Peptides against a protein of PDB entry 3OAK. Designs and how they scored, part 32

Target 1, 145 residues: chain A of PDB entry 3OAK
Amino acid sequence: DDLEQYLDEKILRLKDEMNIAAQLDIDTLNKRIETGDTSLIAMQKVKLLPKVVSVLSKANLADTILDNNLLQSVRIWLEPLPDGSLPSFEIQKSLFAALNDLPVKTEHLKESGLGRVVIFYTKSKRVEAQLARLAEKLIAEWTRP

## One batch from the design tools (peptide; aimed at target 1 F120 K123 T143)

Design b1_p23_3_s2 (made by RFdiffusion4, then SolubleMPNN; its pose is not in this set)
Fold by OpenDDE base, seed 2:
Structure b1_p23_3_s2 (fold): chain B 145 residues (1-145), chain A 23 residues (1-23)
Amino acid sequence: as target 1 above (145 residues)
Amino acid sequence: MEEVKRLLEEAEKEEKKLLEELE
């Protein structure tokens, strides 16, 4: 199936881009910590966010997203950064909203490690209340019979 | 950082229980 292959490749390319963006931001912040240069700002994920949101919001890509474990990259984007900070409010909000519309199954949670990170967001006092509630909603959805 | 690590550890434990319940 040509279309299926095309969509797979599209998602895999995005997955790669997301992973690269995350690593670049990590590298930037590590260098900031090492050098004390406060002018170093991590913005790679933020720059790529619109594209990520666009893809995640497309219902016709849901199966492709899940089958290619794009959720692993979503998990990576949500993880705390080297300095202990969290990704931007916009990243959190956008990803949680998008995740809520995906038919995430147990196998996807296992493959991505997403559950751990989302649970973290329900527990951290540094997370905005509205986002904590979104995280809780996701957990509730995934635990429904 | 210690708080983050602690919370992630707790989250991992809770995730394990969650996944076990789903299986």
Scores: peptide ipSAE 0.647, ipTM 0.944, DockQ to the pose 0.881
OpenDDE base, seeds 1, 3, 4, 5: peptide ipSAE 0.645, 0.643, 0.643, 0.641; ipTM 0.944, 0.943, 0.942, 0.942

Design b1_p23_4 (made by RFdiffusion4)
Pose (drawn by RFdiffusion4):
Structure b1_p23_4 (pose): chain A 145 residues (1-145), chain P 23 residues (1-23)
Amino acid sequence: as target 1 above (145 residues)
Amino acid sequence: MSQELYEKYEEEAQETYEKAEAL
């Protein structure tokens, strides 16, 4: 019905917006490298983050989020950038907190690649200790026999 | 997730980690 299509469209629109924001930040960081212009900063993901957090925090949107592979975008947002740098602390914390609340299943991890990027957060030396503990906790919740 | 999937992800994450730490 119309309501279900409306919710799918809402999540699909957010997915595309998130992808555009990540790609624009990557272009900015490549541009920052090719040209050593130190004033260049990547802020599109930071600017969109409240909208992403608002959607991820709604329990009644969990099915729509999971069914439409929004977690793929989330994994894109957590990936290290071309120079090896991580996204801002606010992005990392907000996304991991939201993942703690979502009923993520194996199939979602398979389609999104989210598991691979969370393992990266347990190894990275640039990740704050509390977020590493959250990532380890999530890996544990997902590697149950 | 399955053990096989975990191992695959672990390998890929390790390669990504080594590349990111080298930068």

Design b1_p23_4_s1 (made by RFdiffusion4, then SolubleMPNN; from b1_p23_4, 10 letters changed)
Fold by OpenDDE base, seed 5:
Structure b1_p23_4_s1 (fold): chain B 145 residues (1-145), chain A 23 residues (1-23)
Amino acid sequence: as target 1 above (145 residues)
Amino acid sequence: MSEEEYKKWEEEAEKIVERAESL
């Protein structure tokens, strides 16, 4: 099907872009740690965030998003950085909001690894209280009988 | 998710906490 193929390719391209952005930010921060150059700032995820939010908000893309495991890239974006810090507050807030509107099932959490990362956000002392509450809400929804 | 699945993910989450906050 032409439409299905088009949507799959769109999501897979975004998935690749997200993974590249995450890696570039990791590389930047690792170099900052190694060299002590405090002028090195990780900005790739922030630059791509508007596009990610736009795609995640489209109801007609929900099935394609889940079927192509875009949540794996969402998980990667939420993971702690090389220095143990978390992604920007805006990234966290935007992604948790987007996750709240997706029909996420256990199988998607398993294949993406997102389950353990969201639970992490309920435990970490570095997470803002309001985002910890959002993480708790998601876990409660996903664990419903 | 099952209780077993949740416990597994919780254990993995704790490992992430320990690793991240040790830095």
Scores: peptide ipSAE 0.610, ipTM 0.936, DockQ to the pose 0.852
OpenDDE base, seeds 1, 2, 3, 4: peptide ipSAE 0.603, 0.606, 0.599, 0.606; ipTM 0.935, 0.936, 0.934, 0.936

Design b1_p23_4_s4 (made by RFdiffusion4, then SolubleMPNN; from b1_p23_4, 11 letters changed)
Fold by OpenDDE base, seed 3:
Structure b1_p23_4_s4 (fold): chain B 145 residues (1-145), chain A 23 residues (1-23)
Amino acid sequence: as target 1 above (145 residues)
Amino acid sequence: MSKEEYEEWLKEAEELVKKAESL
C-alpha cells in the first residue's frame, strides 16, 4: 500500500527530526552550562513543535503514530533537561493535549517509556500545577480497564 | 496500565525526580 508506506515514512521522518531536535537542544544546554554563555538558547524543539502538534492531532495518523512508536520521541521531548529543568511550558501543554486525544494503550506506554515520564510530571515540583493536573488526567485515563 | 505497572513506573519516576531536582 503506497499510502500506508508514505504515512509510515512520514511519521518515521518526524520521529527522527524530533530526536535530532532534542539532542541539539541538549547539546546547546550542555554547552551553555560548560561555557557560561547565556546567549546559547535551546530552540530546536520549539521550532519543530507546530509540526509535531499538527501530526499528533490528525486522527487518520493515530495508528501510524502508535505503530511507529512516535510516542518514544514524545517521551524524549518531555524528559528533564541536563540542568534538571523541564521543556518549555508550551511544549508540555501541547504534548499533553495531543496525548489526551490519542488512543494510547499500555503497550504503547511500555515501548515508549511515556508512562514513567508522565507520572514524573505528576510528582515533580518544577511542573506547573495546571500541567500536573493534565498529567494526572492522562494517568487516570490510561489506568481505566 | 495495571496497578503493578503504575507502581513500577512510579518508582522510576521518583528516581527521575530525585535526579532532576538535585541539579
Scores: peptide ipSAE 0.649, ipTM 0.949, DockQ to the pose 0.802
OpenDDE base, seeds 1, 2, 4, 5: peptide ipSAE 0.453, 0.433, 0.472, 0.530; ipTM 0.904, 0.898, 0.909, 0.923

Design b1_p23_5 (made by RFdiffusion4)
Pose (drawn by RFdiffusion4):
Structure b1_p23_5 (pose): chain A 145 residues (1-145), chain P 23 residues (1-23)
Amino acid sequence: as target 1 above (145 residues)
Amino acid sequence: SEEKEEAEKELEEAEEEYEELFE
């Protein structure tokens, strides 16, 4: 019905917006490298983050989020950038807190590649200790026999 | 950069661990 299509469209629009924001930040960081212009900063993901957190925090949107592979975009947002730098602390913390609340299943991890990037957060030296503990906790919740 | 090289190594390790845990 219309309501279900409306919710799917809401999540699908957010997925595309998140992808555009991640790609624009990557372009900015590549541009920052090719041209050593130190004033260039990547802020599109930070600007969109409240909208992403608002959607991720609604329990009644969990099915729609999971069914439409929005977690693929979340994984892109957590990936290290071309120079090896991580996204801002606010993005990392907000996304991990939201994942703690979502009923993520193996199929979602498979389609999103989210598990791979969370393992990276347990090894990275540039990740704050509290967020590493959250990442380890999530890996544990997902590697149950 | 050194940071990029370290991130590449960490990603290789994360990929290997991901294959063990999720595949």

Design b1_p23_5_s1 (made by RFdiffusion4, then SolubleMPNN; from b1_p23_5, 7 letters changed)
Fold by OpenDDE base, seed 4:
Structure b1_p23_5_s1 (fold): chain B 145 residues (1-145), chain A 23 residues (1-23)
Amino acid sequence: as target 1 above (145 residues)
Amino acid sequence: SELKKEAEEILKEAEEEYKKLFE
């Protein structure tokens, strides 16, 4: 219906915005690596984060979020950056919190690639303990029969 | 860099575990 279509379009727009933000940050960091200009700061994801959190927190959008594979963009935002660093702690914390409240199923993990990245967070020593534990919790929940 | 190498190694491990758990 009209509402469903509206919500789909809203989520798809956000998905695009997230992907663009991620790429812009990657470009910035790559340039930083190449030039050594430490004044180059990747901030596009951080700027967009409040909007992402707002959308992910809405229970009535859960189905739309999952059906449109917004988790793929969430995965992209969580991936290690070109220099090997991780996204900001705030991004990690916010996204993992959102994931914890979503009715994520195995099919969503496969189609988004999110499962692999969350496993990464269970293993990386650069991840804060609280988030590593949450990642482990999520993996356990997602892999249970 | 060491940071990048570490991330890449963990990603490889994560990939293998992902295959075992989800594939």
Scores: peptide ipSAE 0.700, ipTM 0.959, DockQ to the pose 0.940
OpenDDE base, seeds 1, 2, 3, 5: peptide ipSAE 0.699, 0.696, 0.699, 0.699; ipTM 0.958, 0.958, 0.958, 0.958

Design b1_p23_5_s2 (made by RFdiffusion4, then SolubleMPNN; from b1_p23_5 with E3L E5K A7T K9E E10I)
Fold by OpenDDE base, seed 4:
Order: sequence, then C-alpha cells, then structure tokens
Structure b1_p23_5_s2 (fold): chain B 145 residues (1-145), chain A 23 residues (1-23)
Amino acid sequence: as target 1 above (145 residues)
Amino acid sequence: SELKKETEEILEEAEEEYEELFE
C-alpha cells in the first residue's frame, strides 16, 4: 500500500545516505593515510548518526528495515576503517544498541554480512568490553536454532 | 602498521568463525 511504499523508499534513501557517508569517510581516511595530513577528519557518519539512530529505534519500521537490508549499511558502518581502526565508540554503541532491539534473523545476517562483522567485535582487542559482551550476546541469540 | 595487521588477522578469524556458526 501507499504507506508501505513510502516506508520502503524512506529506508532505501537512508541506506543510500549511509553508504555515501561511509564511502566519503573512507575516502577522507585514505587521503589522510596517503598525505599524512592529520587535519583530514572523517565526519560524515557522525553527522548522519542521529538520523540513523532515529530510524533504527522505531519499532514500526523494524520490518521495513529488515526487508530492505538496511543491516547491510549498518554492517558497512561497523567495518574497520582503512587504517585498521574502528568507527567511533558512539557509532558502535548506537548501532549495537539498535541491533539489540531488532528482531534480526539468520537470513538477515547472511544477506547483510553483519554476522561476520559482529563476530569481529567479539574478538577484537580494541573493542570496549561492554560492546564486546553485547556482540557476544547477539551472536549467541542469532545462532540459536 | 601493527594496528592494521592485527585488525586483518582478527577479521580473518572472524570470517572462519562465521562460516562455522552460520554455514
């Protein structure tokens, strides 16, 4: 129906915006690595984060979020950066919190690639303990029969 | 860098574990 279509388009637009933000930050960081110019700061994801959190927190959008594979963009935002560092703690915290409240199924993990990245967060020595524990919780839930 | 090397190693381990858990 009209509402469903509207919501689908809304999520797909956000998905695109997230992907663009991620790529812009990657480009910035790659240039920073190449030039050594430490004044280059990747800020696109941080700027968009409030909007992402707002959408992910809406229970009424859960099905739309999952059906449109927005988790793929969430995965992209959680992936390590070109220099091997991780996205900001705030991004990690916000996204993991959102994931914890979504009815994520195995199929969503596979189609998004999110499963692999969350496992990374269970293993990385650079992840805050609280988030590592949350990642472990999620993996445990998602691997249940 | 050491950071990048470590990250890549953990990513590899994560991939292996993912395959074991989900596939």
Scores: peptide ipSAE 0.709, ipTM 0.959, DockQ to the pose 0.934
OpenDDE base, seeds 1, 2, 3, 5: peptide ipSAE 0.703, 0.706, 0.705, 0.704; ipTM 0.959, 0.959, 0.959, 0.959

Design b1_p23_5_s3 (made by RFdiffusion4, then SolubleMPNN; from b1_p23_5 with E3L E10I E20K)
Fold by OpenDDE base, seed 3:
Formats: structure tokens, C-alpha cells, sequence
Structure b1_p23_5_s3 (fold): chain B 145 residues (1-145), chain A 23 residues (1-23)
């Protein structure tokens, strides 16, 4: 119906925006590495984060989020950056908090690749302890029999 | 970059564990 179509389009637009933001940040950081211009700062994801958090926190959007594989874009946002660093702490914290409240199923993890990245956060010493513990909690929940 | 190499190594380990846990 009209509402379902509207919600799908909304999520798909956000997904596209997230992917663009991620790529722009990657491009910025790659250029920073290439040119040595330390004034180049990747800020596109941070700028979009409030909108992402707002959408992810809405229970009425959960099905639309999962059905449209928005978690793929969440995964992309959580991936290590070209220089090996991680996204900002705020991005990590916000996204993990949102993931903790979503009814994520195994199929969503597989189609998005999110499972692998969350496991990364259980292993990397660059991750804050509190987020590493949350990542571990999520993996434990997602791998329950 | 050591940082990048470390991240890639951990990501590879995560991939292996992911395959074990989810496939």
C-alpha cells in the first residue's frame, strides 16, 4: 500500500545516502593519505548520523529496515577505514546501541555481512572495552541455537 | 601502515570466525 511503499522508499533513500557518505569519507581519507593534506577530514557519516539513528530507533521501521537490507549500509559504516582506523566512537556507539534493539536474524546478518564486522569489534584492540563487550553480547545472541 | 595491516589481519580473523559461526 501507500504507506509500505513510502517506508520502503524512505529506507532505500537512507541506504543510498549512507553508502554515499561512506564512500565520500573513504575518498577523503584516501586523498589525505595520497596528498598528505592533513586538513582533509572525513565528516560525511558523522553529519548523517543523527538521521540514521533516528530511523534505526523507530520500532515501526524495523521490518522495513531489515527487509531492505539497511544493515548492509550499517556494516559499511562500521568497517575499518583506508588508514586502518575505525569510524568515530560516536558512530560505533550509536550503531551498536541501535543494533541491540533491532530484531536481527541470521538471514539479515548473512545478507548484510554485518556479522563479520561485529566479530571484528570483538577482536580489535582499537575498540573501546564497553563496545567490545556489547559486540560480544550481540554475537552471542545472534548465534544462539 | 602498521595500523592498516593490523586491521586487515583482524578482519581476516573475523571472516574466518564468521564463516564458522554462521555457515
Amino acid sequence: as target 1 above (145 residues)
Amino acid sequence: SELKEEAEKILEEAEEEYEKLFE
Scores: peptide ipSAE 0.693, ipTM 0.956, DockQ to the pose 0.943
OpenDDE base, seeds 1, 2, 4, 5: peptide ipSAE 0.640, 0.636, 0.642, 0.642; ipTM 0.941, 0.941, 0.941, 0.940

Design b1_p23_6 (made by RFdiffusion4)
Pose (drawn by RFdiffusion4):
Structure b1_p23_6 (pose): chain A 145 residues (1-145), chain P 23 residues (1-23)
Amino acid sequence: as target 1 above (145 residues)
Amino acid sequence: GLTDEEYEEYDEEATEMYEEAEA
């Protein structure tokens, strides 16, 4: 029905917006490297983050989020950038807190590649200790026999 | 949750990416 299509469209639009924002930040950081222009900063993901947090925090959107592979975009947002730097602390914390609340299943991890990037957050020396503990906790919730 | 094989595959790929990011 119309309502279901409306919700799918809402999540699919957010997925594309998140991908555009991540790609623009990556272009900015590559541009920052090719040209050593130190004024260049990547802020598109930070600008869109409140919209992403608002959607991820609605329990009645969990099915739509999971069915449409929005977690693929979340993984992209958590991936280290071309120079090895991580996204802002605010992005990391907001995304991990939202994941703690979502009923993520193996099929979602498989289609999103989210499990791979969370393991990276348990090894990275640049990740704050509290967020490493959250990442380890999530890995544990997902590696149950 | 994830199987042992699925987790190991992720671990290998995440370790490779970790080594490149920390280089």

Design b1_p23_6_s1 (made by RFdiffusion4, then SolubleMPNN; from b1_p23_6, 10 letters changed)
Fold by OpenDDE base, seed 4:
Structure b1_p23_6_s1 (fold): chain B 145 residues (1-145), chain A 23 residues (1-23)
Amino acid sequence: as target 1 above (145 residues)
Amino acid sequence: GLSKEEYEEWEKEAEELLKKAEA
């Protein structure tokens, strides 16, 4: 229906915005690596984060979020950056919180590739303990028979 | 559900990410 279409388009637009933000941050960090200019700071994801959180927190958008594979963009946002660093703690915390409240199923993990990334967060020594534990919780829930 | 093999594949890919992150 009209509302469903509107919501699909909304989520797809956000997905695109997220992907662009991620790429811009990657470009910034690659340039920092290339030039050694430590003043170059990746901020695009952080700028967009409030909008992402707002959307992910809306229960009535859950199906739309999952059906349009927005989790693929979430995955991208959580992946290690070119310099080996992780996204900001705030991004990690916000996204994991959002994931915890979404009715994510195994099929969504497969189509998004998010599973591998969350497992990474269970193992990384650079991840805060609280988030590592949450990652473990999520993996346990998502991989249940 | 997720098969054992599929999960192991995810783990392998996670290890690759670990190497990238030096963690």
Scores: peptide ipSAE 0.620, ipTM 0.939, DockQ to the pose 0.705
OpenDDE base, seeds 1, 2, 3, 5: peptide ipSAE 0.613, 0.616, 0.610, 0.616; ipTM 0.938, 0.938, 0.937, 0.938

Design b1_p23_6_s2 (made by RFdiffusion4, then SolubleMPNN; from b1_p23_6, 10 letters changed)
Fold by OpenDDE base, seed 4:
Structure b1_p23_6_s2 (fold): chain B 145 residues (1-145), chain A 23 residues (1-23)
Amino acid sequence: as target 1 above (145 residues)
Amino acid sequence: GLSKEEYEEWEKEAERLLEKAEA
């Protein structure tokens, strides 16, 4: 119906925006590595984060979010950056909180690749303990028989 | 569900990410 289509389009637009933000941050950091200009700061994801959180927190959008594989963009946002760093703690915290409230199923993890990234967060020494524990919780829930 | 093999594949990829992040 019209509403469903409208919501799909909104999620797909957000997905695109997220992907663009991620790429811009990657480009910024690659340039920083290349030039040594430490004044270059990747901020595109941070700027977009409030909108992402707002969308992810809406229960009535859960199906739309999952059906359109927005989690693929979430995965991209959580991946290590070119310099090996992780996204800001705020991004990590916000996204994991959102994931914890979404009815994520194994199929969504497969199609998004998010599962592997969350496992990474269970193991990384650069991840705050609270988020590592949450990652472990999520993996346990998502991989239940 | 998730098979053992699928999970192991995820773990392998996670290890790749670890190498990237912690090298």
Scores: peptide ipSAE 0.648, ipTM 0.945, DockQ to the pose 0.757
OpenDDE base, seeds 1, 2, 3, 5: peptide ipSAE 0.640, 0.637, 0.642, 0.641; ipTM 0.944, 0.943, 0.944, 0.944

Design b1_p23_6_s3 (made by RFdiffusion4, then SolubleMPNN; from b1_p23_6, 9 letters changed)
Fold by OpenDDE base, seed 4:
Structure b1_p23_6_s3 (fold): chain B 145 residues (1-145), chain A 23 residues (1-23)
Amino acid sequence: as target 1 above (145 residues)
Amino acid sequence: GLSEEEYKEWEEEANELLEKAEA
């Protein structure tokens, strides 16, 4: 219906914005690597984070979020950056919190590729223990037979 | 659910990410 269409479009727009933000940050970091200019700071994802969190936290958007594979963009945001670093702790914390409250199913993990990334967070030495534990919890829940 | 093979594939890909991040 009209509302569903509106919500789909809203989520797809956010998905696009997230992807753009991620790419801009990647570009910034690649330039930093190339030039050695440490003043270059990737901030696009951080700037967009409040909007992302707001959307992900809305229970009435869960189906729309999952159906439109917004988790693919979440995956992108969580992936290691060109310099090997991880997104900011705040991004990690916020996204994992959101994931914990979403009714994510195995199918969503497959279509988004998020599964591999969350497993990564269970293993990385650069991940805070609290988030590693949460990642472990999520993997356990999502991989239940 | 997720098969063992599927999980292994995810894990392998996770390890690739780990290699990138820890390098």
Scores: peptide ipSAE 0.656, ipTM 0.947, DockQ to the pose 0.814
OpenDDE base, seeds 1, 2, 3, 5: peptide ipSAE 0.626, 0.620, 0.638, 0.638; ipTM 0.941, 0.940, 0.944, 0.944

Design b1_p23_7 (made by RFdiffusion4)
Pose (drawn by RFdiffusion4):
Structure b1_p23_7 (pose): chain A 145 residues (1-145), chain P 23 residues (1-23)
Amino acid sequence: as target 1 above (145 residues)
Amino acid sequence: SLTEEELEEAEEWADEQLEIQEA
C-alpha cells in the first residue's frame, strides 16, 4: 500500500543522500591530496548526520531500514577515507549507538558488508577506546554460534 | 551469526586498510 511505499521511498532517498555525501567528502579529500590545499575539509556527512540519526533511531522504521540495505550506506560512512583517516567521532559514535539498537541479522551483515568495517574498528589505532569497546561488543552480538 | 570465512575476509580487509592508515 501507499504507506509501505512511502516508507521504502523515505529510506531509499536517505540511502542515496548518504552515498552522495560520502562520495563528495571523498572527492574533497582526494582534491585535498592532489592539491595540498589545507583549507579543504569534508563536512557533507557531518551535515547530513542528524537526518540519518533521526531515521536510524525509530524502532518502527527498523524493518524498512533493514529490508532496503540502508546499512550498506552506514558501512560506507564508517570506512576509512583515502588517506587512512576515519570519519568524525560524532559520526562513529552516533552510528554505533544506532547499530546497538537495531535487530541486525546475518543476511543484513552479508548484504551491507557492515561486519568487515566494524572489525576494522577493533584494530584501528585511531579509534577511541570507548568506541572500540562498542565495536567489539557488536562483533560479539553478531558472532554467536 | 557471522561465519569463520566471513571473519577471515573481514580481518584481511581490515589489515589492508591499516596498511594505508599507517603509511

Design b1_p23_7_s1 (made by RFdiffusion4, then SolubleMPNN; from b1_p23_7, 8 letters changed)
Fold by OpenDDE base, seed 4:
Structure b1_p23_7_s1 (fold): chain B 145 residues (1-145), chain A 23 residues (1-23)
Amino acid sequence: as target 1 above (145 residues)
Amino acid sequence: GLTEEELKEAEEYAEKLLEIEEK
């Protein structure tokens, strides 16, 4: 119906924005590596984060989020950056919190690749303990028979 | 849930990410 279409478009737009933000940050960091200009700061994801959090937190959008594979963009945002760094702690915390409240199913994990990245967060030495524990919780939930 | 094979594949990919992180 009209509402579903509107919501789909909304989520798809956000997905696109997230992907663009991620790429811009990657580009920034690649340039930083190339030039050594430490003044280059990747901030596009951070700027968009409030909007992402707002959307992910809305229960009425859960189906739309999952159906449109927004989790793929979430996965992208969580992946390590070219310089080996992780996204900001705030991004990590916000996204994991959102994931914890979403009715994520195995099919969503497969189509998004999110599972493998969350496993990464269970293993990374740079991840804060609280988030590592949350990652472990999520993996445990998603691997239930 | 995720099968053992899927989990293994995911873990292998995670290891690749760890390599990126540790470079």
Scores: peptide ipSAE 0.425, ipTM 0.888, DockQ to the pose 0.817
OpenDDE base, seeds 1, 2, 3, 5: peptide ipSAE 0.420, 0.425, 0.424, 0.423; ipTM 0.887, 0.888, 0.888, 0.888

Design b1_p23_7_s2 (made by RFdiffusion4, then SolubleMPNN; from b1_p23_7, 8 letters changed)
Fold by OpenDDE base, seed 4:
Formats: structure tokens, sequence, C-alpha cells
Structure b1_p23_7_s2 (fold): chain B 145 residues (1-145), chain A 23 residues (1-23)
């Protein structure tokens, strides 16, 4: 129906925006590495984060989020950056919080690759303990028979 | 939930990411 179509388009637009933001940040950091210009700061994801959080937090969007594989973009946002760094703590915290409230199923994990990234967060030495624990919680939930 | 094979695959990928992180 009209609402479903509207929501699909909304989520797909956000997904695109997220992917672009991620790539721009990657490009920025790659350039930083290449040039040594430490003034180059990756800010695109941070700028978009409030919108992402707003969308992810809306219960009425859950199905649309999951059906359109927005979690793939969430996964991308969580991946290590070219310089080996992780996304900002705020990004991590916000996304994990959102994930904790989403009815994520196995199929969503598989199509998004989110599971493997969250497993990474259970192992990384750079991840804050609180988020590592949350990652572990999520993995435990997602691996239940 | 995720199968054992899927978990193993995921863990392998996670290790790859860890290598990136540690570079």
Amino acid sequence: as target 1 above (145 residues)
Amino acid sequence: GLSEEELEEAEKYAEELLEIEEK
C-alpha cells in the first residue's frame, strides 16, 4: 500500500545515505593516510547519525528496516576503517542500542553480514567493555536454536 | 539461529577485521 511504499522508499534513501557517508569517511581517511594531513577528519557518519538513530528507534519502521536490509548499512558503519580505527564510540553505542531493540532474525543477519561484525566487537581490544558485553548479548540472542 | 558453520565463517571474517584493526 501507499504507506508501505513510502516507508520502503524512506528506508532505502537512508540506506543509500548511510552507504555514501561511510564511503566518504573511508575516502577521507585514506587521503589522510596518503597525505599525512591530520586535519582531515571523517565526519559524514557522525553528521548522519541522528537521522539513523531516529529511524532505527521507531517501532513502526522495524519491518521496513529489516526487509530492506538496512542492517547491511549498519554493518558497514560498524566495520573498522582503513586506518584500523573503529567508528566513533557514539556511533557504536547508538547502533548497538538500536540493534538491541530490533527483532533481528537469522535471515537478517545472513543477508546483512551483521553477525560477523558483531562477533568482531566481542573480540576487539579497542571496543569498550560495555559495548563488547552488549555485542556478546546480541550474539547469544541471535544464535539461539 | 546461526549454524555452527555460519558461526565459524563469521568468526573467520571477524579475524580478518581484527587484522585490519591491528595493522
Scores: peptide ipSAE 0.370, ipTM 0.872, DockQ to the pose 0.821
OpenDDE base, seeds 1, 2, 3, 5: peptide ipSAE 0.367, 0.367, 0.366, 0.363; ipTM 0.872, 0.872, 0.871, 0.870

Design b1_p23_7_s3 (made by RFdiffusion4, then SolubleMPNN; from b1_p23_7, 9 letters changed)
Fold by OpenDDE base, seed 5:
Order: structure tokens, then C-alpha cells, then sequence
Structure b1_p23_7_s3 (fold): chain B 145 residues (1-145), chain A 23 residues (1-23)
């Protein structure tokens, strides 16, 4: 119906915005590496984060989020950056909190590849202990009995 | 959920990312 279509379009727009933000940050950091210009700071994801959190926190959007594979964009945001660093702690914390509350199913994991990046967070030395533990919890929940 | 094989593949990919992190 009209509401379902509206919600789908809303999530798809956010997905596109997230992907653009991630790419712009990657481009910024690559340019920083190439030029040595330390004034170049990747901030596009951080600027968009409040909107992402607002959407991910809405229980009534859970099905729309999962059905439109927004988790693929979440995965992209969690990926390590060109310089080997991770996204900001706030991004990590916010996204993992949101993931913990979503009814993620096997099909969503397969279509997004989210499990692959979350496993990385169970191993990385740059990840805060609290988030590493949460990553481990999620992987355990997403693993077949 | 994810199978053991899928998890092993994911772990392998994670290890490659870790190599970059430690480089």
C-alpha cells in the first residue's frame, strides 16, 4: 500500500545516502594518503550517523530495514578504512547497538555479508573490548545450533 | 543461521583484513 511504498522509499534513500557517505570518506582518506594533506578529514558518515541511528531505532521499520538490505550499507560503514583504521567509536557503538536489537535472520546475513565484517570485530586489536564482546555475542546468535 | 563453513570463510576474510591492520 501507500505507506509500505513510502517506507521502502525512505529506507532505500537512506541506503543510498549511507553508501555515498562511505565512498566520500574513502575518497577523502585516499587523497589524504596521496597528498599528505592532514587537513583532509573524513566526516561524511559521522554527519549522517544521527539520521541512521534514528531510522535503525524505530521498531516499526525493522521489516523495511531488513527487506531492503540496509544491513549491506551497515556492513560497508563498519569496514576498515584505506589507512587500516576503523570508523569512529561512536559509529561502531551505535551500529552494534542497533544490530543487537534487530531480528536478523540467516537470509539477511547472506544478502548483506554482515557476518563477515562482524567476525573481523571479534579479532581486531583496534576494537574496544565492549564492542568485541558484543560482536562475539552477535556471531554466536547468528550461528546455526 | 550461518553454517560452520560460512563462518570459516568469514574468518579467513577477517584474517586478511587483520594483516592490513597490522601492516
Amino acid sequence: as target 1 above (145 residues)
Amino acid sequence: GLSKEELEEAEKEAEEKLKIEEA
Scores: peptide ipSAE 0.542, ipTM 0.924, DockQ to the pose 0.836
OpenDDE base, seeds 1, 2, 3, 4: peptide ipSAE 0.504, 0.536, 0.532, 0.529; ipTM 0.914, 0.922, 0.921, 0.920

Design b1_p23_8 (made by RFdiffusion4)
Pose (drawn by RFdiffusion4):
Structure b1_p23_8 (pose): chain A 145 residues (1-145), chain P 23 residues (1-23)
Amino acid sequence: as target 1 above (145 residues)
Amino acid sequence: MKEEAEELMEEAQEEWEEILEEL
């Protein structure tokens, strides 16, 4: 029905917006490298983050989020950038907190590649200790026999 | 920084493949 299509469209639009924001930040950081212009900063993901947090925090949107592979875009948002730098602390914390609340299943991890990037957060030296503990906790919740 | 992040991502990939085999 219309309501279900409306919710799918809402999540699909957010997925595309998130992807555009991640790609624009990557372009900015490549541009920052090719040209050593130190004033260049990547802020598109930060600007969109409140909208992403608002959608991820709604329990009644969990099915729609999971069914439409929005977690693929979350994985992109968590991936290290071309120079090896991580996204801002606010993005990391907001995304991990939201994952703690979502009923993520193996199939979602498979389609999104989210598990791979969360493992990276348990090894990275540039991740704050509290977020590493959250990442390890999530890996544990997902590697249950 | 970039080289270290690439190496860690390769390790994370290997570990992820192993987890998927176990599941």

## One batch from the design tools (peptide; aimed at target 1 D83 S124 R126)

Design b1_p24_1_s1 (made by RFdiffusion4, then SolubleMPNN; its pose is not in this set)
Fold by OpenDDE base, seed 5:
Structure b1_p24_1_s1 (fold): chain B 145 residues (1-145), chain A 24 residues (1-24)
Amino acid sequence: as target 1 above (145 residues)
Amino acid sequence: MEELLKKLEEAGEIGREAAEKLNE
């Protein structure tokens, strides 16, 4: 119906915006390294974060979020950058909190690749302890027999 | 957008490898 189609399109547009923001931040950081211009700061994901959190927190969008593989873009935002640096603490905290409230199933993990990234957070010595513990909780829930 | 996704997935893989190296 019209509402279902509207919601699908809304999620797909957000997915595109998230992916573009991720690439723009990578480009900014690469340019910073190449030029030495310390005024260049990657802020595209941070600017978009409130919109992402707003969408992920809506219970009525859960099925639409999962069916359209928005978790693929969430996974991308959680990935370390090519230089090994991590996304901001606020991005990590917000996305892990959102993941904790979503009814994620095995099929969603496979199509998004989210499991591999969350496992990374359970092993990293540079991740805040509270987020590492939350990552462990999520992995335990998702791999439950 | 598929090309962009491919680039981002590759960047993420490189990032995790780099981060794990820094973790050692």
Scores: peptide ipSAE 0.688, ipTM 0.951, DockQ to the pose 0.829
OpenDDE base, seeds 1, 2, 3, 4: peptide ipSAE 0.684, 0.679, 0.687, 0.678; ipTM 0.951, 0.950, 0.951, 0.949

